# Designs tried in a protein design run: peptides against a protein of PDB entry 2Q3Z. Part 116

Target 1, 272 residues: chain A of PDB entry 2Q3Z
Amino acid sequence: YVLTQQGFIYQGSAKFIKNIPWNFGQFEDGILDICLILLDVNPKFLKNAGRDCSRRSSPVYVGRVVSGMVNCNDDQGVLLGRWDNNYGDGVSPMSWIGSVDILRRWKNHGCQRVKYGQCWVFAAVACTVLRCLGIPTRVVTNYNSAHDQNSNLLIEYFRNEFGEIQGDKSEMIWNFHCWVESWMTRPDLQPGYEGWQALDPTPQEKSEGTYCCGPVPVRAIKEGDLSTKYDAPFVFAEVNADVVDWIQQDDGSVHKSINRSLIVGLKISTKS
Target 2, 254 residues: chain A of PDB entry 2Q3Z as posed
Amino acid sequence: YVLTQQGFIYQGSAKFIKNIPWNFGQFQDGILDICLILLDVNPKFLKNAGRDCSRRSSPVYVGRVGSGMVNCNDDQGVLLGRWDNNYGDGVSPMSWIGSVDILRRWKNHGCQRVKYGQCWVFAAVACTVLRCLGIPTRVVTNYNSAHDSNLLIEYFRNSEMIWNFHCWVESWMTRPDLQPGYEGWQALDPTPQEKSEGTYCCGPVPVRAIKEGDLSTKYDAPFVFAEVNADVVDWIQKSINRSLIVGLKISTKS

## One batch from the design tools (peptide; made by RFdiffusion4, then SolubleMPNN)

Design b2_p19_4_s2 (from b2_p19_4, 6 letters changed)
Fold by OpenDDE base, seed 1:
Structure b2_p19_4_s2 (fold): chain B 272 residues (1-272), chain A 19 residues (1-19)
Amino acid sequence: as target 1 above (272 residues)
Amino acid sequence: DDVLNTQLPVGDPRIEEAL
């Protein structure tokens, strides 16, 4: 998980799982220097360099910083996300074949955000950076992945009398979503939460005012310990949210219905 | 197919057509 430079990322849908090859390239020429630049331009370093540097021995701290810096939201981060199929002023997210070109472009353009990424691109770049910094990391794909916007552990659809979804809602279920898991101890938590920690660099929700997510113990998610920092409720919902339909009737009444046809969460972890 | 290598909402007709 640290030494492997080439691997696969899972994509597709729950019904048709596919993978693509990806060059993580954490040991390629100049990549370590770029990862160090990423740390040196993060908001915490700019605010207090001494404090930031003193905390870089903590993979928990570094993981959270990297989660925030892989996206360009709130800072001089690496990637700008886009999902509307309009990529003419940049590079299509689907065109990338590795993390190295992305990181080199970012650095060579004065830490200007690279256009564009989607979840697997964010995850792959985060994986490269974390591996480069000596943190064992793997990319994870979750099919039927929920984005809970209001922190109620539900995906809620509002439907008219014909069953049609109404309104524009960012709360949704993706065909797939990617993030990373990193191996680390958690001295900041109760004993037993060492091991794989989920980190999500795709800008979805703000955590403590920044578009970042995690680290949160995979064990905590499995056991339903939603009080565990960081961002346990959000990550839990990605893999465990229930789906509810609010159906408007002809008389103006609203009926609540549990949607049993939409099953959230099918997580696949990479072996390399 | 692009449907299999980009993020889309579940239930998107394009997903079903690609399968």
Scores: peptide ipSAE 0.423, ipTM 0.882, DockQ to the pose 0.577
Fold by OpenDDE base, seed 5:
Structure b2_p19_4_s2 (fold): chain B 272 residues (1-272), chain A 19 residues (1-19)
Amino acid sequence: as target 1 above (272 residues)
Amino acid sequence: DDVLNTQLPVGDPRIEEAL
């Protein structure tokens, strides 16, 4: 989880699982220096360098900083996300084969955001950075992954009497979503939450005003402890949200229906 | 197949056509 430089990332769908090879390259020349630059340009360092540096011994703190800095939202972060299939002014997310080129491009262009990434690219770069900083980390893939935007642990669809979705789909289920899990102790929590912690660098929802996510104990998610910092409800919803259809009838009445055909969450954790 | 290599919402027509 720290020493391996090559691995696989799972993609596809729940019915058609595939993987791609990925070069994490955390020990390649100059990568450590780039990771240190990433820390030195983070908003917390710019605000108070002494305080930021004093906290870098905490994998909890560093993990949260990295999750925010891998995306370029709110800061001089690494990657700009794009999902609309218009990548002509950059690099297609599907063309990347490793983290090293992305990190080098970011640094070489004065910490300018790299175009473009999707979830597995964000996760893979985060994995590289965290491993480079000595934090055991793995990429995970969740199939039928929910994006809950209103923190109610539901994915809600509005439908007409014919079952057609009405309005803009704000909330959605992805065919797959990737994030990382890092091994760390949690002295900031009650005993028993040491171990794998979920971190999500894909800019989905703001946490304490910044597009970052985690760390949250995997155990807390499994046990449904949504009070556990950081961002337990959001991560829980990614793997456990229920799907609800609000069906409008001819008379204007609305009927609530549980959609059992859309099952959220099928998580695969890598072993390398 | 691009459907397997990119994130798409479930129920996206591209998924339905490819799978």
Scores: peptide ipSAE 0.417, ipTM 0.879, DockQ to the pose 0.574
Fold by OpenDDE base, seed 4:
Structure b2_p19_4_s2 (fold): chain B 272 residues (1-272), chain A 19 residues (1-19)
Amino acid sequence: as target 1 above (272 residues)
Amino acid sequence: DDVLNTQLPVGDPRIEEAL
């Protein structure tokens, strides 16, 4: 989880799992330096360098910073996400084969955001950075991954009387989503939450005003302890959200129905 | 291939077409 530079990232769908090879390249020349630059351009460093540096011994702190800095939202982060299949002014997310080129491009262009990434790209870059910083990290893929936007642990679809989804479809389920899990102690939490921590660098929701997510103990998610920082409800929903259909009738009445046909969450943790 | 190589919302017509 620290030493492996080559690995696989799982993609596809729950019914058709695919993987791609990925070069994490955490030991390639200059990559560590780039990771340090990433830390040095983070908003917390810019605000108070001494305080930021003093906290870099904490993998919890660093993990959260990296989660925020891998995406370019709110800061001089690495990647700009795009999901609309319009990648002509950059690099298609599907074109990347490793983290090294992305990080080098970012650094070489004055820490300008790299176009473009999707979840596995964000996760892979985060994995590289965290490994460089000595934090054991793996990429995780979750199939049928929910994006809960209102923190109710539900994915809510509004449907007409014919079952057709209506509205803006703000809440959704991805065919797959990737994030990382990092091994760390959690001295900031009650005992027992050491181990794998979920971190999500894909800009999905803001956490404390910044597009970042985690770290949250995988154990907390498994046990349903949603009070555990950081972002337990969101991560929990990604893997456990219930799907609810709000079916509107012609008379204006609305019927709530639990959708049991769409099962959220099928997590695969990598071993490579 | 795009269905497998990119993130898409569940229920996206492109997914259905690939099935």
Scores: peptide ipSAE 0.430, ipTM 0.882, DockQ to the pose 0.569
Fold by OpenDDE base, seed 3:
Structure b2_p19_4_s2 (fold): chain B 272 residues (1-272), chain A 19 residues (1-19)
Amino acid sequence: as target 1 above (272 residues)
Amino acid sequence: DDVLNTQLPVGDPRIEEAL
């Protein structure tokens, strides 16, 4: 995983799976240096450089920092996300073919956020950075990926009497979502949680006040151990949330209905 | 097909139009 510079990222939908080639380019000239700059501009370093540096031997710590720094939310991170199909003032997320150009642009423009990314771009850049730092990492795609906004492990749709979704604040399911899994030991957890750890650099929800996610043991997610740090409930919901419809009737009554047609979660792990 | 190359909410009209 660390040695592979080219790979594929899965996109599309559960019914129409596709992939794109991606150049991770972790060994290209200057990329490692850029990854180190990324660490040196993170909020924890700026707050206390000595403490931050002392913790960089921990892939758990570094993974969490990278998760936060790949997005530009809250910090001088790499990418600005955009999903509204208005990319004229930047680069369309769909136009990227590798991580190298993104990282170089970020660095060359004084660590200004690069416009724009979506989940696979965030994940791919995170994958590059983590690989540069010696952490075995792969990109993962989850189809019908839930975004739980209120930590109740449900996706709740509010609908009118005609079944139409109401309100802009409704929770959602993505056609697909990408994040990374990194291989590391978890000395901060009970034995048995070593191995693949999920990290999500796409800014979705704040974790301890920062748009970052993980690392959380993939095993914990599979076993439903939501007490494991970091962000187990959120990641669990991405792949396992139940969908509930709240249907408002004309008389003002609300009917709760379990939506069995929307099945959350179909995860595909890459080999590179 | 752009709908397969970008993130969209499930049920987005753009997905339905593409299918």
Scores: peptide ipSAE 0.417, ipTM 0.877, DockQ to the pose 0.571

Design b2_p19_4_s3 (from b2_p19_4, 5 letters changed)
Fold by OpenDDE base, seed 1:
Parts: C-alpha cells; sequence; structure tokens
Structure b2_p19_4_s3 (fold): chain B 272 residues (1-272), chain A 19 residues (1-19)
C-alpha cells in the first residue's frame, strides 16, 4: 500500500464490475517534491506556517489536508471536477492513465487546477500523495453510492402521481463512487479506532467550511458510530442510506414509500 | 462503454440500458 506504484481502480456498475490499470507513481522523479508543494500551498499553511508544519507529523491532520487539496475547491488544489461530458477545454477524466501526469501538470502550471477529474481521478491522486507521504493508502470503490445532501441518512425522491421524479436530483445515487482508505492510528479518538480510515477528496459536501471529507474510521462506519470525527454521517450514508419516495397524490396529499428496489452500497477495497 | 468508465446517476437511461 506504500510500495506499489501500479494498480487497478474499479469502475462500472454493481452488475458490471470493471477495472482499469492506474499508475500511482509515488516514487517517480519529482513526485515527492510536488506533494510537498501541495502541503506548502494549503490554506492552513498560508494562514500559519509554523502551526501547519508542527501538525504534519499527524497522519490524521495530513490526510484531512490532502483530502481538501486534491480538489481545487476553496484553495489552490489539484483537480477541477466535471460530470457534464463537456471536456473540450481540458482533458477528459476518462483519458487519465495515472497520477503522475496530473501532478506534474499542476506543478508546472504554477499550481493551476487541472481540468478535469471525476471520483476515481480524485481518489487516485489522493492515494499517490498519501503514499508519497508515507501513509499506507488504497483506492476504494462503492457501487450504488449515495450522496446525502441534508444529513438525514436518506436519499429522498419527490415523485408525481405517476411515479415520475420531480425537480432536480440534489440527492442521488451514483453508479459508482471512489474514495481512499488510509491506515493510521487515531489518538484523537477512543481506543479501538486505529486502522483503515476513509478519506474522500471528491468535492461533494463541505466539512468545517471546506470541501474535504474524513478521516473517519471504517470501524465506526461499520458499527454505526456517527459521532466519530470526521464526517461519519456523510460516509455512513454513502454506503448505508435508505431510499424514500415522497409520492404526491391527485388530492394533493403526499405518501411516504420506502424504495426497496434501490439498494445503496457495495464496497470493494483494492488488494494493492 | 461510457456507462462503465464514467460516473452516472442510478436511473440514468444509459445506466439502465447497461444493466
Amino acid sequence: as target 1 above (272 residues)
Amino acid sequence: DDVLNTQLPVGDPRVEEAL
């Protein structure tokens, strides 16, 4: 999880699992230097360099910084996300074959955001950076991955009398979503939460005012401890949200229905 | 197939056709 430079990322759907090869390249020439630049341009360093540097010995702190800096939201981060199939002014997210080219482009253009990424690109770059910094990290794919926007652990659809979804889907279930898990101790938590920690660098929801997510113990998610920092409810919902349909009737009444056909969460962890 | 190599919402016609 630190030494492996080439691996696979899982994509596709729950019914049609696919993988692609990916060059993480954490030991390639100049990549470590780029990772250090990433730390030196983060908002916390710019605000108080001494405080930021003093905390870099904590993989919890570094993991959270990297989660925020891999996306360009709120800062001089690496990647701009785009999902509308309009990539003509950049590089298609589907064209990337590794993290090295992305990181080199970012650095060589004065830390200008690279266009474009989607979840697996964000996750893969985060994985490279964390591995460079000595943190054991793997990419994780979750099929039927929920994005809970209002922190109620539900994916809610509003439907008309014909069962058609109304309005913009602010909350949704992705065919797949990728994030990373990093191995670290959690001295900031109660005993027993050491091990794999989920981190999500895809800009989905703000955490403490920044588009970042985690670290949160995988154990806490599995056991349903939603009080565990950071962002346990959001990560829990990605893999465990229930789906509810609000169906408007002809008389104007609304009926609540549990959608049993949409099953959230099928997580696959990489072995290398 | 674009459905297999890009993120799409569940229920998207392209996803449903691939399922």
Scores: peptide ipSAE 0.364, ipTM 0.846, DockQ to the pose 0.577
Fold by OpenDDE base, seed 3:
Structure b2_p19_4_s3 (fold): chain B 272 residues (1-272), chain A 19 residues (1-19)
Amino acid sequence: as target 1 above (272 residues)
Amino acid sequence: DDVLNTQLPVGDPRVEEAL
């Protein structure tokens, strides 16, 4: 997980799983230096350098910083996300073949955000950075991945009488979503939560005021311990949310229906 | 195939065909 520089990232859909090759390149020239720059421009360092540096021995702390810094939301982070198929003023997310070019572009342009990324790009860059910093990390893919925006563990659709979704799709399910899992101890938690920790660098929801997510023990998600920091309810919902349809009837009434046809969550992990 | 190499909502007709 630390030594492998080339790997695969899973994409597609639950029924049509595919993968793409990816060069993580954590040992390529200058990449470690760029990762250190990333730490040195993070908001916590800018606020109190001594405190930030003193905490860099904690993979929990570093993982959370990296989760926030891989996206450019709220800080001088690496990537700007875009999903509207309009990438003419940058690089299409689908064009990237590795993390190295992204990180080099970011550094070479004065830590200006790189255009553009989607989930697997964010995850892959985070994986590279964390591996550079000596944290065992892998990219994971979750098919039918829910994005819960109101922390109720539900994906709610408003539909007309014809079943058509109405209004803004604030909450939604992705065909697939990628994040990372990092191996670390959790001295900040009760015993037994050491091991794989989920971290999500894709800017989806704010955690403690910053677009970051995790680390949260994979065990906590599996066991349904939603009190476990960080962001257990959000990550739990990504893989376990129930889908509810609010169906408007012709008479103006609204019917609540549990959508059992949409099964949230099918997570796969990589070996490299 | 955009469905296989980019993120799309599951409600997208192309995604529905792939489900």
Scores: peptide ipSAE 0.356, ipTM 0.843, DockQ to the pose 0.547
Fold by OpenDDE base, seed 4:
Structure b2_p19_4_s3 (fold): chain B 272 residues (1-272), chain A 19 residues (1-19)
Amino acid sequence: as target 1 above (272 residues)
Amino acid sequence: DDVLNTQLPVGDPRVEEAL
C-alpha cells in the first residue's frame, strides 16, 4: 500500500466489473517534491504556515488536506472534475494512465488545475500523494455509489405515474465511484477507530466549507456510527443509502415507495 | 464503452443496458 507503484483501479458496473492498470508512481523522480508543494499551497498553510506545518505529523490532518487539494475546488488544487463528456480543452479523464503526469503537469503549470478528472483520477492522485507522504493508501471502488446531497441517507427519485424520473436529479447513484482508504490511527476519536479511513477527493459535497471528505473510519461506516468525524453520513450514504421513489399521482398525491431493485453500494477494496 | 470507462448516473439508458 506504500511500496507498490503500479496497480489496478476498478471501473465498470456492478454487473460488469472492469479494471484498468494505473501507475501511481509515488517513487518517481520529483513526485515527493510535488506532494510537498501541494501541502505548501493549501489554504491552511497560506493562512498560517506554522500551524499547518505543526499538524503535518498527523495523518488525519494531512489526509483531509490532501482530499481537498487533489481537487481544485476552493483552492489551488490539482484536478478539475468534469463529467459532461466535453473534454476538448483538456485531457479526457479516460486518457490518464497514471498519477505522475497529472502531478507534473500541475506543478509545471504553476499549480494550475489539470483538466480533467473523474472519480478514479481523483482517487488515484490522492493515493499517490498519500503514499508519498508515507500513509498506506488504497483505491476503493464502490458500484452503485450514492451521492446524498441533503444528508438524509436516502437517494430520492421523484417519479411520475409512469415511473419516469422527474426533476433535476440532484441526488444520484453513480454506476461506480472511487475514493481512497488510508491506514492511520485516530487519536482524535475514541479508541477502536484506528485502521482504514475513507477519504474522498472527488468534489461531491463540502465538508466544513471545503470540497473534501474524510477521514472517516471504515469501521464507523460499517457499524453505522454516523457521529464520527469526518463526514460519516455522506460516506455511509455512498455505500448504504436507501433508494426512495416519490411517485406522483394524477390527483396530486405522492406515494413513497422504497426501491428495492436498486441496491446502493458494492465496495471493492484493492490490494494493489 | 462509456459505461465501463466513465462515471454515469444510474438511470442513464446506457447504464441501464449494462445493468
Scores: peptide ipSAE 0.366, ipTM 0.848, DockQ to the pose 0.559
Fold by OpenDDE base, seed 5:
Structure b2_p19_4_s3 (fold): chain B 272 residues (1-272), chain A 19 residues (1-19)
Amino acid sequence: as target 1 above (272 residues)
Amino acid sequence: DDVLNTQLPVGDPRVEEAL
């Protein structure tokens, strides 16, 4: 997980799974230096350099910093996300073939955000940075991935009597979503939560005021321990949320219906 | 195929065909 520089990222849909080749390139010339710059421009370093540096021996701390710095939200992070198919003023997310070009562009333009990324681009860059820093990391793809915005572990749709969605669809399910899992001990938690930890660099929800996510033990998600830091409810919902339809009738009554046709979560973890 | 190469919301007609 640390030594491999080339791999695959899963995309597509649950029924039509595909993969793309990706060059992580963590050992290419200058990449380590760029990763160190990323750490040196993070908000915690700017606030207190001595404290930040003293904590860089913790993969828990570093993982959380990297999760926040791979996106440009709230800081001088690497990538700007975009999903509206308007990429003319940058690079289409679908055009990237590796992390190295992205990181080099970021550095060469004075740590200016790179346009544009989507989930697999964020995840792949995070994977490169974490591997470069010596943290075993893999990219994960989750099909039918939920984005819960109100922390109720539900994806809720409001529908009219004909089943048509009403209003703005704030909460949603992605055809696929990517994040990373990193191997680390968790001395900050109760025993038994060492191992794979989920980290999500795609800016979806704020955690402690910053667009970052994790690390959270994969075991905690599997066991439903939502009290486990960091961001267990959000990550749990990505893979386990229930879908609910609120159907308004012509008489003004509302009926709650569990949508069993939309099954959230089908996770694939890479082996390299 | 954009459905295979980019993120799309479930409910998009293109995604519905792939679900």
Scores: peptide ipSAE 0.359, ipTM 0.844, DockQ to the pose 0.547

Design b2_p19_4_s4 (from b2_p19_4, 5 letters changed)
Fold by OpenDDE base, seed 5:
Structure b2_p19_4_s4 (fold): chain B 272 residues (1-272), chain A 19 residues (1-19)
Amino acid sequence: as target 1 above (272 residues)
Amino acid sequence: DDVLRTQLPVGDPRIEEAL
């Protein structure tokens, strides 16, 4: 989880699982220096360098910083996300084969955001950075991954009497979503939450004002402890949200229906 | 693009067309 530089990332759908090879390259020339630059341009460092540096011994702190800095939202982060299939002014997310080129481009262009990434690209770059900093990390893929936008642990669809979805979908389920899990102790939590911690660098929702997510104990998610920092409800929803259909009838009444055909969450963890 | 190589919403027509 630290020494391996090549691995696989799972993509596709729950019914059609696909994997791609990925070069994490955490020990390639200059990558460590780039990771240190990433830390030195983070908003917390710019605000108070001494305080930021004093906290870098904590993998909890560093993990949270990295999750925010891998995306370019709110800071000088690495990647700009795009999902509309219009990538002509950059690099298609599907074209990347490793983290090294992305990190080098970011650094070589004055820490300007690299175009473009999707979830697995964000996750892979985060994995590289965290491994480079000595934190055991793996990429995780979750199929039928929910994006809860209103923190109610539900994915809600509005439908007419014919079952047709009405309006723009605000909340949605991805065919797949990737994030990382890092191994660390959690002295800031109650005993028993050491081990794998979920971190999500894809900019989905703000956490304490920044597009970052985690670390949150995988155990807490498994046990449904939503009070556990950081961002337990959001991560929980990614893997456990219920799908609800709000069906409007001809008379204007609304019927709530649980959609049991859409099962959220099928998580696959990598072994390297 | 390959439907299996990019993130798409579940139920997206592009997925249905590829299946």
Scores: peptide ipSAE 0.476, ipTM 0.903, DockQ to the pose 0.548
Fold by OpenDDE base, seed 1:
Structure b2_p19_4_s4 (fold): chain B 272 residues (1-272), chain A 19 residues (1-19)
Amino acid sequence: as target 1 above (272 residues)
Amino acid sequence: DDVLRTQLPVGDPRIEEAL
């Protein structure tokens, strides 16, 4: 999880799983220097360099910083996300085959955001950076992954009398979503939450005012401890949300229906 | 197939057509 430079990332759907090879390249020339630049341009360093540097010995702190800096939202981060299939002014997310080219482009263009990424690109770059910084990290894929917008642990669809979804809602279920898990102790939590921690660098929801997510103990998610920092409810919903349909009738009445056909969450962890 | 290589909402017609 630290020494491997090549691996696989899982994509596709729950019924049609696909994997792609990926070059993480954490030991390639210049990559460590780029990771250090990433830390030195983060908002916390710019605000108080001494305080930021003093906290870099904490993988909890570093993990959260990296989660925020891999996306370019709110800061001088690495990647700009795009999902509308209009990539002509950049590089298609599907064209990347490794993290090294992305990081080199970012640095060589004065830390200008790289166009474009989707979840697996964000996760893979985060994995490279964290491994480079000595934090054991793996990419994980969750099929039927929920994006809960309002923190109620539900995915809610509003439908007309014909069953058609109404409105353009950010709250949805992805065919797949990728994030990373990093191995670390959690001295900031009660005993027993050491081990794998989920971190999500894809900009989905703001955490404490910044597009970042985690670290949150995988154990806490498994046991349903939603009080555990950071962002336990959001990560829990990604893998466990229930789906509800609000169906409007011709008479103006609304019927609530539990959708049992959409099952959220099928997580696959990698061994490389 | 691009459908298996990019994020899409579940139930997207493009997924159904590719399968």
Scores: peptide ipSAE 0.489, ipTM 0.908, DockQ to the pose 0.583
Fold by OpenDDE base, seed 3:
Structure b2_p19_4_s4 (fold): chain B 272 residues (1-272), chain A 19 residues (1-19)
Amino acid sequence: as target 1 above (272 residues)
Amino acid sequence: DDVLRTQLPVGDPRIEEAL
């Protein structure tokens, strides 16, 4: 999880699982230096360098910083996300074959955001950075991944009487979503939550004002302990949300229906 | 198949058209 530089990332859908080779390249020339630059341009460092540096011995702290800095939202982060198939002014997310080129481009262009990434690109870059910093990390793919936007652990669809989705699809389920899991102790939590921690660098929701997510113990998610730091409800919903249809009739009445055809969550962890 | 190489909402017509 630290030494392997090449691996696979799972994509596709639950019914049609695909994988792509990925070069993490954490030991390639200059990559560690770029990772250190990433830390040195993070908002916490800019606000108070001494405090930030003093906390870099904590993989919990570093993991959270990295999850925020891999995306360019609200900071000088690495990647700009885009999902609308309009990639002509940058690089298609599907074109990347490794983290090294992305990180080098970011650094060489004065820490300007690299266009473009989607979840697996964010996750892969985060994986590279965390590995560079000595944190055992793997990329995880979750099929039928929910994006809960209102923290109610539900994906809610509003439908007309014909079953057609109405209004803006604020909440959604992705065909797949990728994030990372990092191995670390959690001295900030009660005993038993050491081990794999979920971190999500894809800018989905803000956590304490920043587009970052985690670390949250995988065990906490598995056991449904939503009180654990950080962002347990959000990560829990990604893998366990229930889907509800609100069906509006012509007379204005609304019928609540549990959608049992849309099953959220099928997580696959990589071995490398 | 690009639809298998990019994130799409579940139920997106592009998935059905490509498969």
Scores: peptide ipSAE 0.477, ipTM 0.904, DockQ to the pose 0.560
Fold by OpenDDE base, seed 4:
Structure b2_p19_4_s4 (fold): chain B 272 residues (1-272), chain A 19 residues (1-19)
Amino acid sequence: as target 1 above (272 residues)
Amino acid sequence: DDVLRTQLPVGDPRIEEAL
């Protein structure tokens, strides 16, 4: 999980799983230096360099910083996300074949955000960076991945009497979503939460004011310990949210229905 | 092909058409 530079990322849908090859390239020339630059331009470093540097021995701290810095939200991060299929002023997320080119572009353009990424691009870049920094990391794909926006562990669809989804700001389920899992101890938590930690660099929700996510113990998610730092409810919802339909009738009445046809979460952890 | 290589909301018509 540190030494492999080439791997596969799973995409597609739960019914039609696809994988693509990806060059993580964590040992390619200059990549480590770029990763260090990434740390040196993070908001915490800019605010207090000494404090930031003193904490870089913590994979928990570094992981959280990286999750925030891989996206350009809130900082001079690496990638700008885009999902509207309008990529003409940049590079289509689907065009990337590895992390190296992305990181080099970012650095070579004065740490200007690279256009564009989607989840697997974010995850892959994060994986590269974390591996460079000596943190065992793998990309994870979750099919039917929920994006809980209001922290209620539900994906809520508002539907009319005919079952048609209403509203423009409904919560959603992605066909797939990628993030990373990193192996680390969690001295900041109770014993037993060492091991794989989920980190999500895709800017989905803010965590403590920053678009970052994790680290959260995979074990905590499996056991339903939602009090565990960081962002356990959000990550839990990605893989376990229930889907609820709020069916609105013409008379103004609303019926709550559990949607059992939409099963959230099918996580695949990569072996490389 | 793009349907399998890009993130789309579940239920997106493009998914339905491709499957």
Scores: peptide ipSAE 0.483, ipTM 0.905, DockQ to the pose 0.578

